# Peptides against a protein of PDB entry 7RZF: the designs that were tried, part 249

Target 1, 358 residues: chain A of PDB entry 7RZF
Amino acid sequence: PFQEEHLKQLYKIVPIKDIRNLYVTFPIPDLQKYYKSNPGHYLGHLIGHEGPGSLLSELKSKGWVNTLVGGQKEGARGFMFFIINVDLTEEGLLHVEDIILHMFQYIQKLRAEGPQEWVFQECKDLNAVAFRFKDKERPRGYTSKIAGILHYYPLEEVLTAEYLLEEFRPDLIEMVLDKLRPENVRVAIVSKSFEGKTDRTEEWYGTQYKQEAIPDEVIKKWQNADLNGKFKLPTKNEFIPTNFEILPLEKEATPYPALIKDTAMSKLWFKQDDKFFLPKACLNFEFFSPFAYVDPLHCNMAYLYLELLKDSLNEYAYAAELAGLSYDLQNTIYGMYLSVKGYNDKQPILLKKIIEKM
Target 2, 358 residues: chain A of PDB entry 7RZF as posed
Amino acid sequence: PFQEEHLKQLYKIVPIKDIRNLYVTFPIPDLQKYYKSNPGHYLGHLIGHEGPGSLLSELKSKGWVNTLVGGQKEGARGFMFFIINVDLTEEGLLHVEDIILHMFQYIQKLRAEGPQEWVFQELKDLNAVAFRFKDKERPRGYTSKIAGILHYYPLEEVLTAEYLLEEFRPDLIEMVLDKLRPENVRVAIVSKSFEGKTDRTEEWYGTQYKQEAIPDEVIKKWQNADLNGKFKLPTKNEFIPTNFEILPLEKEATPYPALIKDTAMSKLWFKQDDKFFLPKANLNFEFFSPFAYVDPLHSNMAYLYLELLKDSLNEYAYAAELAGLSYDLQNTIYGMYLSVKGYNDKQPILLKKIIEKM

## One batch from the design tools (peptide; made by RFdiffusion4, then SolubleMPNN)

Design b2_p24_1_s3 (from b2_p24_1, 10 letters changed)
Fold by OpenDDE base, seed 2:
Structure b2_p24_1_s3 (fold): chain B 358 residues (1-358), chain A 24 residues (1-24)
Amino acid sequence: as target 1 above (358 residues)
Amino acid sequence: ELRLITSTPIVKEIDESEIEKFLA
């Protein structure tokens, strides 16, 4: 494991590819034995959340970060890492210290709120759904993966151990949170902007880098991270499916969509799933407007409307996606196209939200 | 390879190709 002298270090790394990344790494105890509670996953879910009041939402609003991932990573035997990784904008590269401050503010928010059993339950439910309806993997890859994980999990649980959560362990969540402190941080910044500014070369790959101690003043700044009122825990994910009932095939099921409603204002086609037998549906809507494409002005207005609509729906997109729901919105020459796909149980909720925003 | 175990729901690619045939 890293010793104290290896902590509070900043690495400036020159990539081969034109990428800008920040890695904020914390040494943590080996959590492998706690896979049934998976406190690292709980924290990764919250830190990596993309909804309103999330770390990513705030960093995006500042134009500093494009994407964020948080989670545990295997180290060597007996220790792990918790890593927060972000894709930096050009502007974000100039604000790394402030980005990390926001990370610690969010972590402080998590400490202040304490472990939430409902969040654990959502993770449990999401993972259970993912396991239950997991697609068939390519045999070669699957076999190799299973062979690897046999070293970590009991044989009886090898298929479930990466998915199924069983125990809410607030003590372990708090234990991991206690390791996510500025005094334990290792920072790596990856950017071509460090080319010609490095003094070391990595032995194995020849990667150019510079290592610097993080100034004590900066560490203290991060240690004094206050509660940023912009950070909030996510709301409960209303899109998590709970009903997986598959309706019996209708006796007169046609191989093609049947017209089940025909009115002056709407036509509706329906086809029951006769192939997959999954608790999923695809809802497709075409909206017609004679004004959508009548002239260049209306065309641009229709486009702008759709972009604004998409923007207004961003708050639901991540939560829906986590729950296995998706939507798509497109302009057509006749008007607008809407698609809603995924588990049928909560599709009406997502659809209603979309229509209410329209 | 940092496989972040993001529970990315394996969205089963419902073969959208069959639905597109009816919208054409």
Scores: peptide ipSAE 0.000, ipTM 0.351, DockQ to the pose 0.051
Fold by OpenDDE base, seed 3:
Structure b2_p24_1_s3 (fold): chain B 358 residues (1-358), chain A 24 residues (1-24)
Amino acid sequence: as target 1 above (358 residues)
Amino acid sequence: ELRLITSTPIVKEIDESEIEKFLA
């Protein structure tokens, strides 16, 4: 475990690849024994959230960050880390201190709101869905993984322990939040911009880096992180499936899509799943417009329209994706293509939102 | 024209392996 002397450190690292990353790391207690409540997953879900009022949404709005990942990471026995990782823009590389300030503002928001049982329930439901409909893994990899995790979980729970949440433990969530403080931070910035500015070499990989103490004034600035009114808890995820009923195969089920509706304005083809028997569907819509490709101007307008439409749908995209729903929008030579895929239960909700934005 | 084709969505997993190198 890191001692106090190893905290409040900044590492400037030269990558081999042209990447710009920020790692904000906190040492935390070993949470392995709390797998049934998984407080690190709860915090990772919120900190890593991509919806409106999220940390990522705000950092993206400033042009500083492309992606964000938050979560617990295993260390050695007896300790773990909580890590917030972001992919930095060129501008974001100049605003690392402010990015980290926003991280602490978001963490402060989480403290102010306190642990939310409904958020835990959503995580529980999502994980239960993921477990229930888990895809087949390669046997060799799966066996090796299971053999490894047998050291951490009871034999009876070894298949479920990474997925199934059982207990809401607000005390453990607060305990982890109490470790996510500026005085406990380790910061690593990865960028080629540090080439020729490093004074150390990592022993194992030869990575060039510089280690610096974070100034006390910067630590104090982060400690005094106020509540930023732009940060909000996510709304309840309406896309989480609750119905997994598989309809019986129709007696006249064809091996190919059958035309079930033919009108002057629409054709509808249907194929029932006779192979996978999953509570999933693929909805594909082709919209025809004689104007879509009439000339280069209209083609570009159709493209721009779809890009704007996609942008307007971003607020739902992440929540839908978490719930195992996806959509795709593409231009065609005839007009537009829309696909909605995933669990069939909540597809009508996503489809309705897409159509309302169109 | 509505074509219902059932295909599984591919979720892109971010390779966690790159994060491990900087925490040691």
Scores: peptide ipSAE 0.012, ipTM 0.379, DockQ to the pose 0.065
Fold by OpenDDE base, seed 4:
Structure b2_p24_1_s3 (fold): chain B 358 residues (1-358), chain A 24 residues (1-24)
Amino acid sequence: as target 1 above (358 residues)
Amino acid sequence: ELRLITSTPIVKEIDESEIEKFLA
């Protein structure tokens, strides 16, 4: 386990690949025994959220970060880590202290709001859906994975332990949040910009790095992180499926899409799933417009329209994706193409939102 | 993104070895 001398350290690391990453690491207690409540997953869900008012949304708005991942990582026996990892822009590399300040502002927001049972319930429901409708894995990889997991979970729960949440434990969430403090931080910045500026080489892989103590003034700035009014908890995810009913196969089910509606304004083809028997659907829409590709101006306007539409839908995209829904919007020479895929239960909600933004 | 840092995609981009060393 890290001692005090290993905390409040900054590592500047030279990668082999041209990447820019920031790792903010917190030592936490071993949470393995709490897998049924999984407080680290709860915090990872919120810290790693991509919706409006999220940490990532704010950092993206500043042009500092491309992606963000938050969650627990297993260490050695008896301890774990909570890690926030971000992909840095070139500008973000210049603002690492400010990025970390925003992380602590978001963590402070989580402390102020306290543990939310509804958020836990959403995580529980999402994980239950993921477990229930898990895709078939390659047997070799699956067996190897299960063999490893047997060291951590009872035999009876080995298949469910990574997915099924059972208990809301606000006390454990608070316990982990109490470890996410500036005094308990280890920071690693990975960038080629540190080439020739390092003084150490890692023994096992030859990675060049520099270790520095984080200045006490910087730690104090992070400790005094205020409530940033831009940070908000996510709204309830309306896309989480609740109905998984599979309709009986029609007696006259065709192997190909059948034309079920033919009007002057629309044609509709339908094919029932006769192979997978999943509560999923693929909705594909082709919109025809004689103006879409008539000249360069209209072509560019059609492109711009779709880019603006996609931008306007970003608020829903992440929540839909978490719930196993996806959409795609593309320009065609005839107009536009829309696809909505995933669990059929909430597809009408996503489709309605797309149409309302159109 | 709800991907646990332990999920395979992040591991492929960051040599697991570099992170494990930093965490060790």
Scores: peptide ipSAE 0.006, ipTM 0.354, DockQ to the pose 0.168; fails the geometry check
Fold by OpenDDE base, seed 1:
Structure b2_p24_1_s3 (fold): chain B 358 residues (1-358), chain A 24 residues (1-24)
Amino acid sequence: as target 1 above (358 residues)
Amino acid sequence: ELRLITSTPIVKEIDESEIEKFLA
């Protein structure tokens, strides 16, 4: 594990690629034995959440961050890390201290709210769905992975251990959350802007970097992170499927889509799944408008409309994606294309929201 | 690549390619 001398350190790293990344790393205890409760996953789910009131939502609103990922990472036997990683904008690179302040404000919000059993239950349900309907992997890769994880899990649980949550352990969530403190932080900033400003070279890869102690004043600033009223826990994910019934194959199932509705305003084709037998569907809608491509003005208006529509749907996109639903919206020369894919149970909910925004 | 193993595999790999091949 890192000693005290390794904490409160800032690393400025020169990448080969033109990337701007921030890594905020916290040493945490080895959580491997707690895989049935997976407190690091719980925290990663919340810290990495992209919905309204999330850390990412606030940082995006400021133009500082493009993407955010939070979660546990294995270090070596006997210790782990919790890492918050963000993709920085050029502006965000200038506001790293404030970005980290917001991270600690969000963490403080999590402390104030305490562990939520309903959030754990959502994680449990999502993971159970992911396990139950896991796609086939390449046998070679899968076998190698399973062979590796046999060192960590009982044989009887080796297939389920990475997915199935069993125990809500608020004590462990609090324990991990208590490690997410400024005094326990390691910060790495990755940017080409540090070229020629480094004094060290990494031995193995020749990566240029500078190591600095984070000033005590900055640590104190982060320690004094108060509640930010912009941060909220996510709402319950309404897109989590609960019905996995597979309808019986029709006796006259055609290998091709059949026209099942023909009206002046719509045609509907249907093809029942006769191959995969999954509780999933693909809904494809083509909307026709004679105005969509009549001239350059209308074409651009149709484009702008879809961009605005997509923007207005962002509030649902992440929650839907977590639940294994996706949508796509595209302009066509004839009008607009909409696709909704994933678990069929909650597709009507997502579709309704899309149509209501249209 | 620090693949942060977010334990939620966003199983993006619905091989949608096979479904799209049937709709094309």
Scores: peptide ipSAE 0.006, ipTM 0.366, DockQ to the pose 0.069

Design b2_p24_1_s4 (from b2_p24_1, 11 letters changed)
Fold by OpenDDE base, seed 1:
Structure b2_p24_1_s4 (fold): chain B 358 residues (1-358), chain A 24 residues (1-24)
Amino acid sequence: as target 1 above (358 residues)
Amino acid sequence: ELRLITSTPISKEIDTSVYDKFLS
């Protein structure tokens, strides 16, 4: 759809809201027919990854980016886009060229490593979990959505097509990855800092913008993106649930938590789920310390401790979240509160990691 | 619609409000 004249363009856009965003967009072929392999999802998973050695991790370490999202977007009929979107810091706004260089370095890392079947398998498993345990949607909205996607998928697959991966297609991954090149890039920077520096107005919404060709020297710089040793593929996600067994409801199940352990050092309450019947659990821990709130110094130390603990757990947070696990840590006047929620199968793994960092 | 692969599983949080009274 885009001709060569539409590529290698930079758009400086004035938002209504005070936001700073970067959109790096690549025209790609229509991948709709490849929904069973979904190569765009594979690439989005890796490019959008937030773990150690990820693109986001590096950009955050430099103070340039707050958040990053990567993935495919539908275009008009017969084409799509792959988009990398980042929320820019004020400093990041000054380093857009270098941010994009890092994007291409990460993409080059993906080329060098090649398609990984284990990554595809994780995506497959995650999507299968998401499908199987999908929340109930409002019927009207859901029906309308299904009616819309019936144009794209067989009737028999319409419910599963957006979720269930079936085929590992390294050739398609490489094909899409080959489109993620500087010569195929469209860049949009959204910032209030461009106010009064634009020369065009968008016809439909009146958005002020400036369009510029990206200098050939900048394109060449991105084309020569080398392997950055800071970029690594993610490790295997150990939090992906594999056991979804729901234990039968006990005959004497109480509507309230029952005290199942009472010792001088701990009390434990348990309630079996009698409402949702999901392979999920909520683990809540309150830790009591007489020192947590004894004076302002101890209170501040307890706060600092928790902040450091949270920081030390960041390496697991994203992988856990992807797998449908979450944790929360809070200071209380009595000590600290820990909550672990989500699929019960791998909760012990996450809990162990949290406790080991405490 | 940008299918932003948002990592956030829109899973309904299990309402833990029933348990809050046992933490006090």
Scores: peptide ipSAE 0.008, ipTM 0.370, DockQ to the pose 0.050; fails the geometry check
Fold by OpenDDE base, seed 3:
Structure b2_p24_1_s4 (fold): chain B 358 residues (1-358), chain A 24 residues (1-24)
Amino acid sequence: as target 1 above (358 residues)
Amino acid sequence: ELRLITSTPISKEIDTSVYDKFLS
């Protein structure tokens, strides 16, 4: 476990690849025994959320961060880490202190709101879906993984322990949140911009780095992180499937898409799944417009329209993806292509939102 | 690319390969 002298440290690391990353790390207790409640997953879900009012949304709006990941990571026996990792822009590299301030503002928001049972329920439902419809893995890798995790979970639960949540434990969520404080932070910045500015070399890989103590004034600034009104808890994810009924195969099911509707304005083809028998569907729409490619101006307008449409749909994209729904929008020489894929139960909701934005 | 939550088996794990040596 890190002693106080190992906390409040900044590492400036020179990568081999041209990458810019920030790692904000907190030592936390070993949470393995709490796998049924998984408080680290709850916090990772919220901190790593990409929807409106999220940490990432705000940091992206400032042009500082491209991606954000939050979650627990195994350490040595008896302790873990909670890590917030971001991919930095060139501008973000200049604003690391402010990025971390925003992280603590978001964490403070989580403290102020307290643990939310509905968020836990969403995590539970998402994990249950993931477990139920888990893809086949390579037997060798899967067996090796299972053999490894048998050290951590009862035999009866070894297949479910990483997925199925059973207990809402607000006390454990608060306990972990109490560890996510500036006084417990370790910061690493990975950038080629530190080349020639390092004074240490890592023994095993020869990675050049510099270690510095984070100034007390900076720690105090982070400790005094106020509530930022831009941060909000996510809304409930309306895309989480609840119905997994598979309709029986039609007697006259064709191996190819059948034309089931033909009108002056639309054609509809349908193919029932006769192979996978999953509660999933692929909806593909091709929109035809004689104006889409009539000239370079219209072509560019059609492109711009699609980019704006995609941007307007970003608020739903993350929630849909979490729930196993995806969409794709593309320009074609004839107009536009829309695809909606995933669990069929909530596809109409996503489709409706897309059409309303069009 | 939507990165699913790192704490679940279905999500992209935090790539700490560059930083792992500094976690201890």
Scores: peptide ipSAE 0.035, ipTM 0.503, DockQ to the pose 0.228; fails the geometry check
Fold by OpenDDE base, seed 4:
Formats: structure tokens, C-alpha cells, sequence
Structure b2_p24_1_s4 (fold): chain B 358 residues (1-358), chain A 24 residues (1-24)
């Protein structure tokens, strides 16, 4: 367990690879026994959210961060860590203190809002879907994984323990959130820019690093993190599937797509799933326009249109992806291609949103 | 890219390979 002397430390680490990463780490109690409520997953879901009003959205808007991941990690026996990891831009490397300030502003927003049962329910539903429709893994890898997790979970729950949430525990969420404070922080910055500026070498791997105490003034700045009005909780994820009914195979099901609609304006081909029997569908649309590729101007306009359309759809992309939906938009020489894939239940909602933005 | 650091199998684990020795 880290003592007070190990807290409020900054590590500047030289990587072998050309990477720029920031790790903001908080020691937390061992949460293994609380796997049925999984408060660390709840906080990781919100802190790691990529939608409007998220921490990542704000940090991206400033050009400081490319990606963000938040969640719990196993430590040594009897303690864990909560880690926020970001991929830094070159500009972000110059603004690490401000990035961390924004992290604490978001954490303060979570404190102000308090634990939300609806967010827990979404996590529960998403995990239940993932468990129910989990792909087959290679037996060797799967067996080894199960053997490892048998040390943590009862035999009867070993298959479900990592997925199925059972209990909303706002008290545990608050308990973990109370550990996410500046006085309890360890910061590591990984960048080649520290080459030749380090004074220590790690004994096991020879990693060059410098350790510094974070100045008290910086800690105080983070402790006084105000509510940033740009940070908001995510909206409810409307793409989470609730209907998993699989329609019976049609008697005349063909091994190939059948033309089921033929009009002057549209042709529709349909192929029922006869192999996987999953509540999933692939919707593919090809739009034809005689103007899409008629000249360089129209070609560039068509390209610009799709880029703007993609940008306008970014607000839904993350929520859809979390719910097991994806879309793709591409220019073609004939016009535009749209694909919507994933659980079929909420595909019409995503498709409608795409069409409304078009 | 959904990089949720969750303790659940659905999320990508944080690559702490460079930092693991500083977490011990």
C-alpha cells in the first residue's frame, strides 16, 4: 500500500516507442468483493465516456488528447488503483497540469450530480447483452482465463461475475469517488521528450525516469477545481437493445439475397440469417446520384457533404457503439454508401437519426 | 475507439505495460 510519501508524485518516463501518454492514478480499496455492484465500472463508464459534455470531448476540443480510458485496475493483494489514461498530443504534453485540472473538474461534476441509478442500469443492460451474445473464444485461451479468475470468484459465478451486475450501491460509488482526490494522486507522463532529462533507471527493465514531488500550489489548484459548465452527464443511451426476438426462418429462405422490392426509385434485397441466429442485422444502402461524380466540383462537394455529415453524427457514434451498433458512410463513384450494423432492435433509431442529419 | 477502462471483459484494458513497475 502506498504511504503518504508515495502520493502527490510525478514520474517522467522515457518510453522505447514514440508514444505520449499520461497516467493519473489513485490508490483505492480492494473492490473485488463488490463485483456484483462494480462501482469502479460505473465511474470508469462516466469518466471514460466519449459523448457530448464528456471529459474526452472537452480535452479533444482543446487539441490536447486523442483518446481517454478510465477505470479500476488490480493492484497487489488488498488494494486497487483507479487510473485515467490519456494519449497526449504534442500540444497536450505542454498542458498536463490543465488536463489534470479538467479531470478533477469532471470528478467534481460527478460528486455534484451524485450516483445515478439509470447509469447503473445502462451498464447492467450493456453487460448483460455482452454476456448473452458473447462470441466463442478459443478453448485454450478461454480455459486459461477461467482458471485465472477462479481465484477471485465462486465456481458457480465464475462465468457471470465479470459481466452481470446485480446491485446498485451508491454508497460504494461515493466511496470510490472520495478517493479520486488531488491529495491521493500519482501522475506519470510517458514521452521521449524526457530523454537525457532523467536521473533514475528502473532496475528490472532499465526504463529511464525522473521522480518529482508535485508542488503544493499545483495540488491546491486541483483541489479548488470548480464546476466546469461544459461538463455534463451523458444522455440516456437510446440504442441499448431490449428486444432480442429471432424471427423464424422463412420456408422459402434462399442462400442468396432475394429481391423483395423493385420500384423505379428503389430495389431491396433481403437475406435472412440462416447460420448465426443472432438478433443482429446488416443494413446496406447505396444511393445513386448522377451528380456525384460528374465533374471535379461535384466530386469535392459530395466529399465535403459526407465529411460534414460524419461530423454531425459524432454525437451518436459513441452511444451507438456502446450499444453494439455501428455505421459507415462512404463516397462512391455513383453517389453514397451507408451501412448500419449490429443489434437489429434499435437500428431504426440510428437510421432515422442519420437520415434526419442528411 | 471505445477505450473504456472497465474491469469488465467488454472494455479494453489500460495498457500499463510501461507504467506497471511504478504501480507496484
Amino acid sequence: as target 1 above (358 residues)
Amino acid sequence: ELRLITSTPISKEIDTSVYDKFLS
Scores: peptide ipSAE 0.027, ipTM 0.509, DockQ to the pose 0.269; fails the geometry check
Fold by OpenDDE base, seed 5:
Structure b2_p24_1_s4 (fold): chain B 358 residues (1-358), chain A 24 residues (1-24)
Amino acid sequence: as target 1 above (358 residues)
Amino acid sequence: ELRLITSTPISKEIDTSVYDKFLS
């Protein structure tokens, strides 16, 4: 376990690869015994959220961060870490203190709102879907994994323990949130910009780094993080599937897509799944326009249109992805291609949103 | 190659490979 002397430390690390990363780490108690409530997953879900009003959305709007991941990580026996990791832009590398301030503002927002049972329920539902429709793994790898986790879970629960949430524990969520404070922080910045500015070498891999104490004034600034009005809890995820019914095979099911609609303006092919028997579908749309590729101007306009459309759909992309839905938009020489894939239950909702933005 | 998303990620894995040596 880290002692007080190990807290409020900044590490500047020189990577081998040209990467810019920030790690904000908090020591937390061992939460393994609370796997049925998994408060670290709850917090990771919110802190790592990518929707409107999220931490990532705000940091992206500033041009400081490309990606964000939040969650718990195993430590040594008796403790864990909560880590917020971001991929930094070149500009973000200059604003690390402000990025971390925004992290604490978001954490303060979570404290102010308190634990939300509906968020827990969404996590529970998502994990249940993931468990129910888990892909087949290679037997060797799967067996080894199961053997490893037998040390942590009862035999009867070993297959479900990593997935199935059972208990909403707001007290544990608050307990973890109480550990996410500036006085408990360890910061690591990974950038080649620190080359030649380090004074230590890591023993095992020879990684060059510098360790510094975070100034008390900076810690105080983070401690005084106010509520940033730009931060909001996510809205309910409307894309989470609830119907998993698999329709029986049609009597005349063909091994190939059958033309089921033919009009002057549209053709529709359909193939029922006869192989996987999953509550999933692939919707593919090809739009034809004689203007899409007629000249360089029209081609560029079609490209710009799709980029703008993708940007306008970004608010739904993450929520859809979490729920096992995806979409793709591409320019073609004939016009535009749209695909919607995943659980079929909520595909019409996503498709409608796409069409409304078009 | 359009792959069907067959599983919902429970958690995004944090790549700490560069930082793990500082956590041990």
Scores: peptide ipSAE 0.026, ipTM 0.521, DockQ to the pose 0.157; fails the geometry check

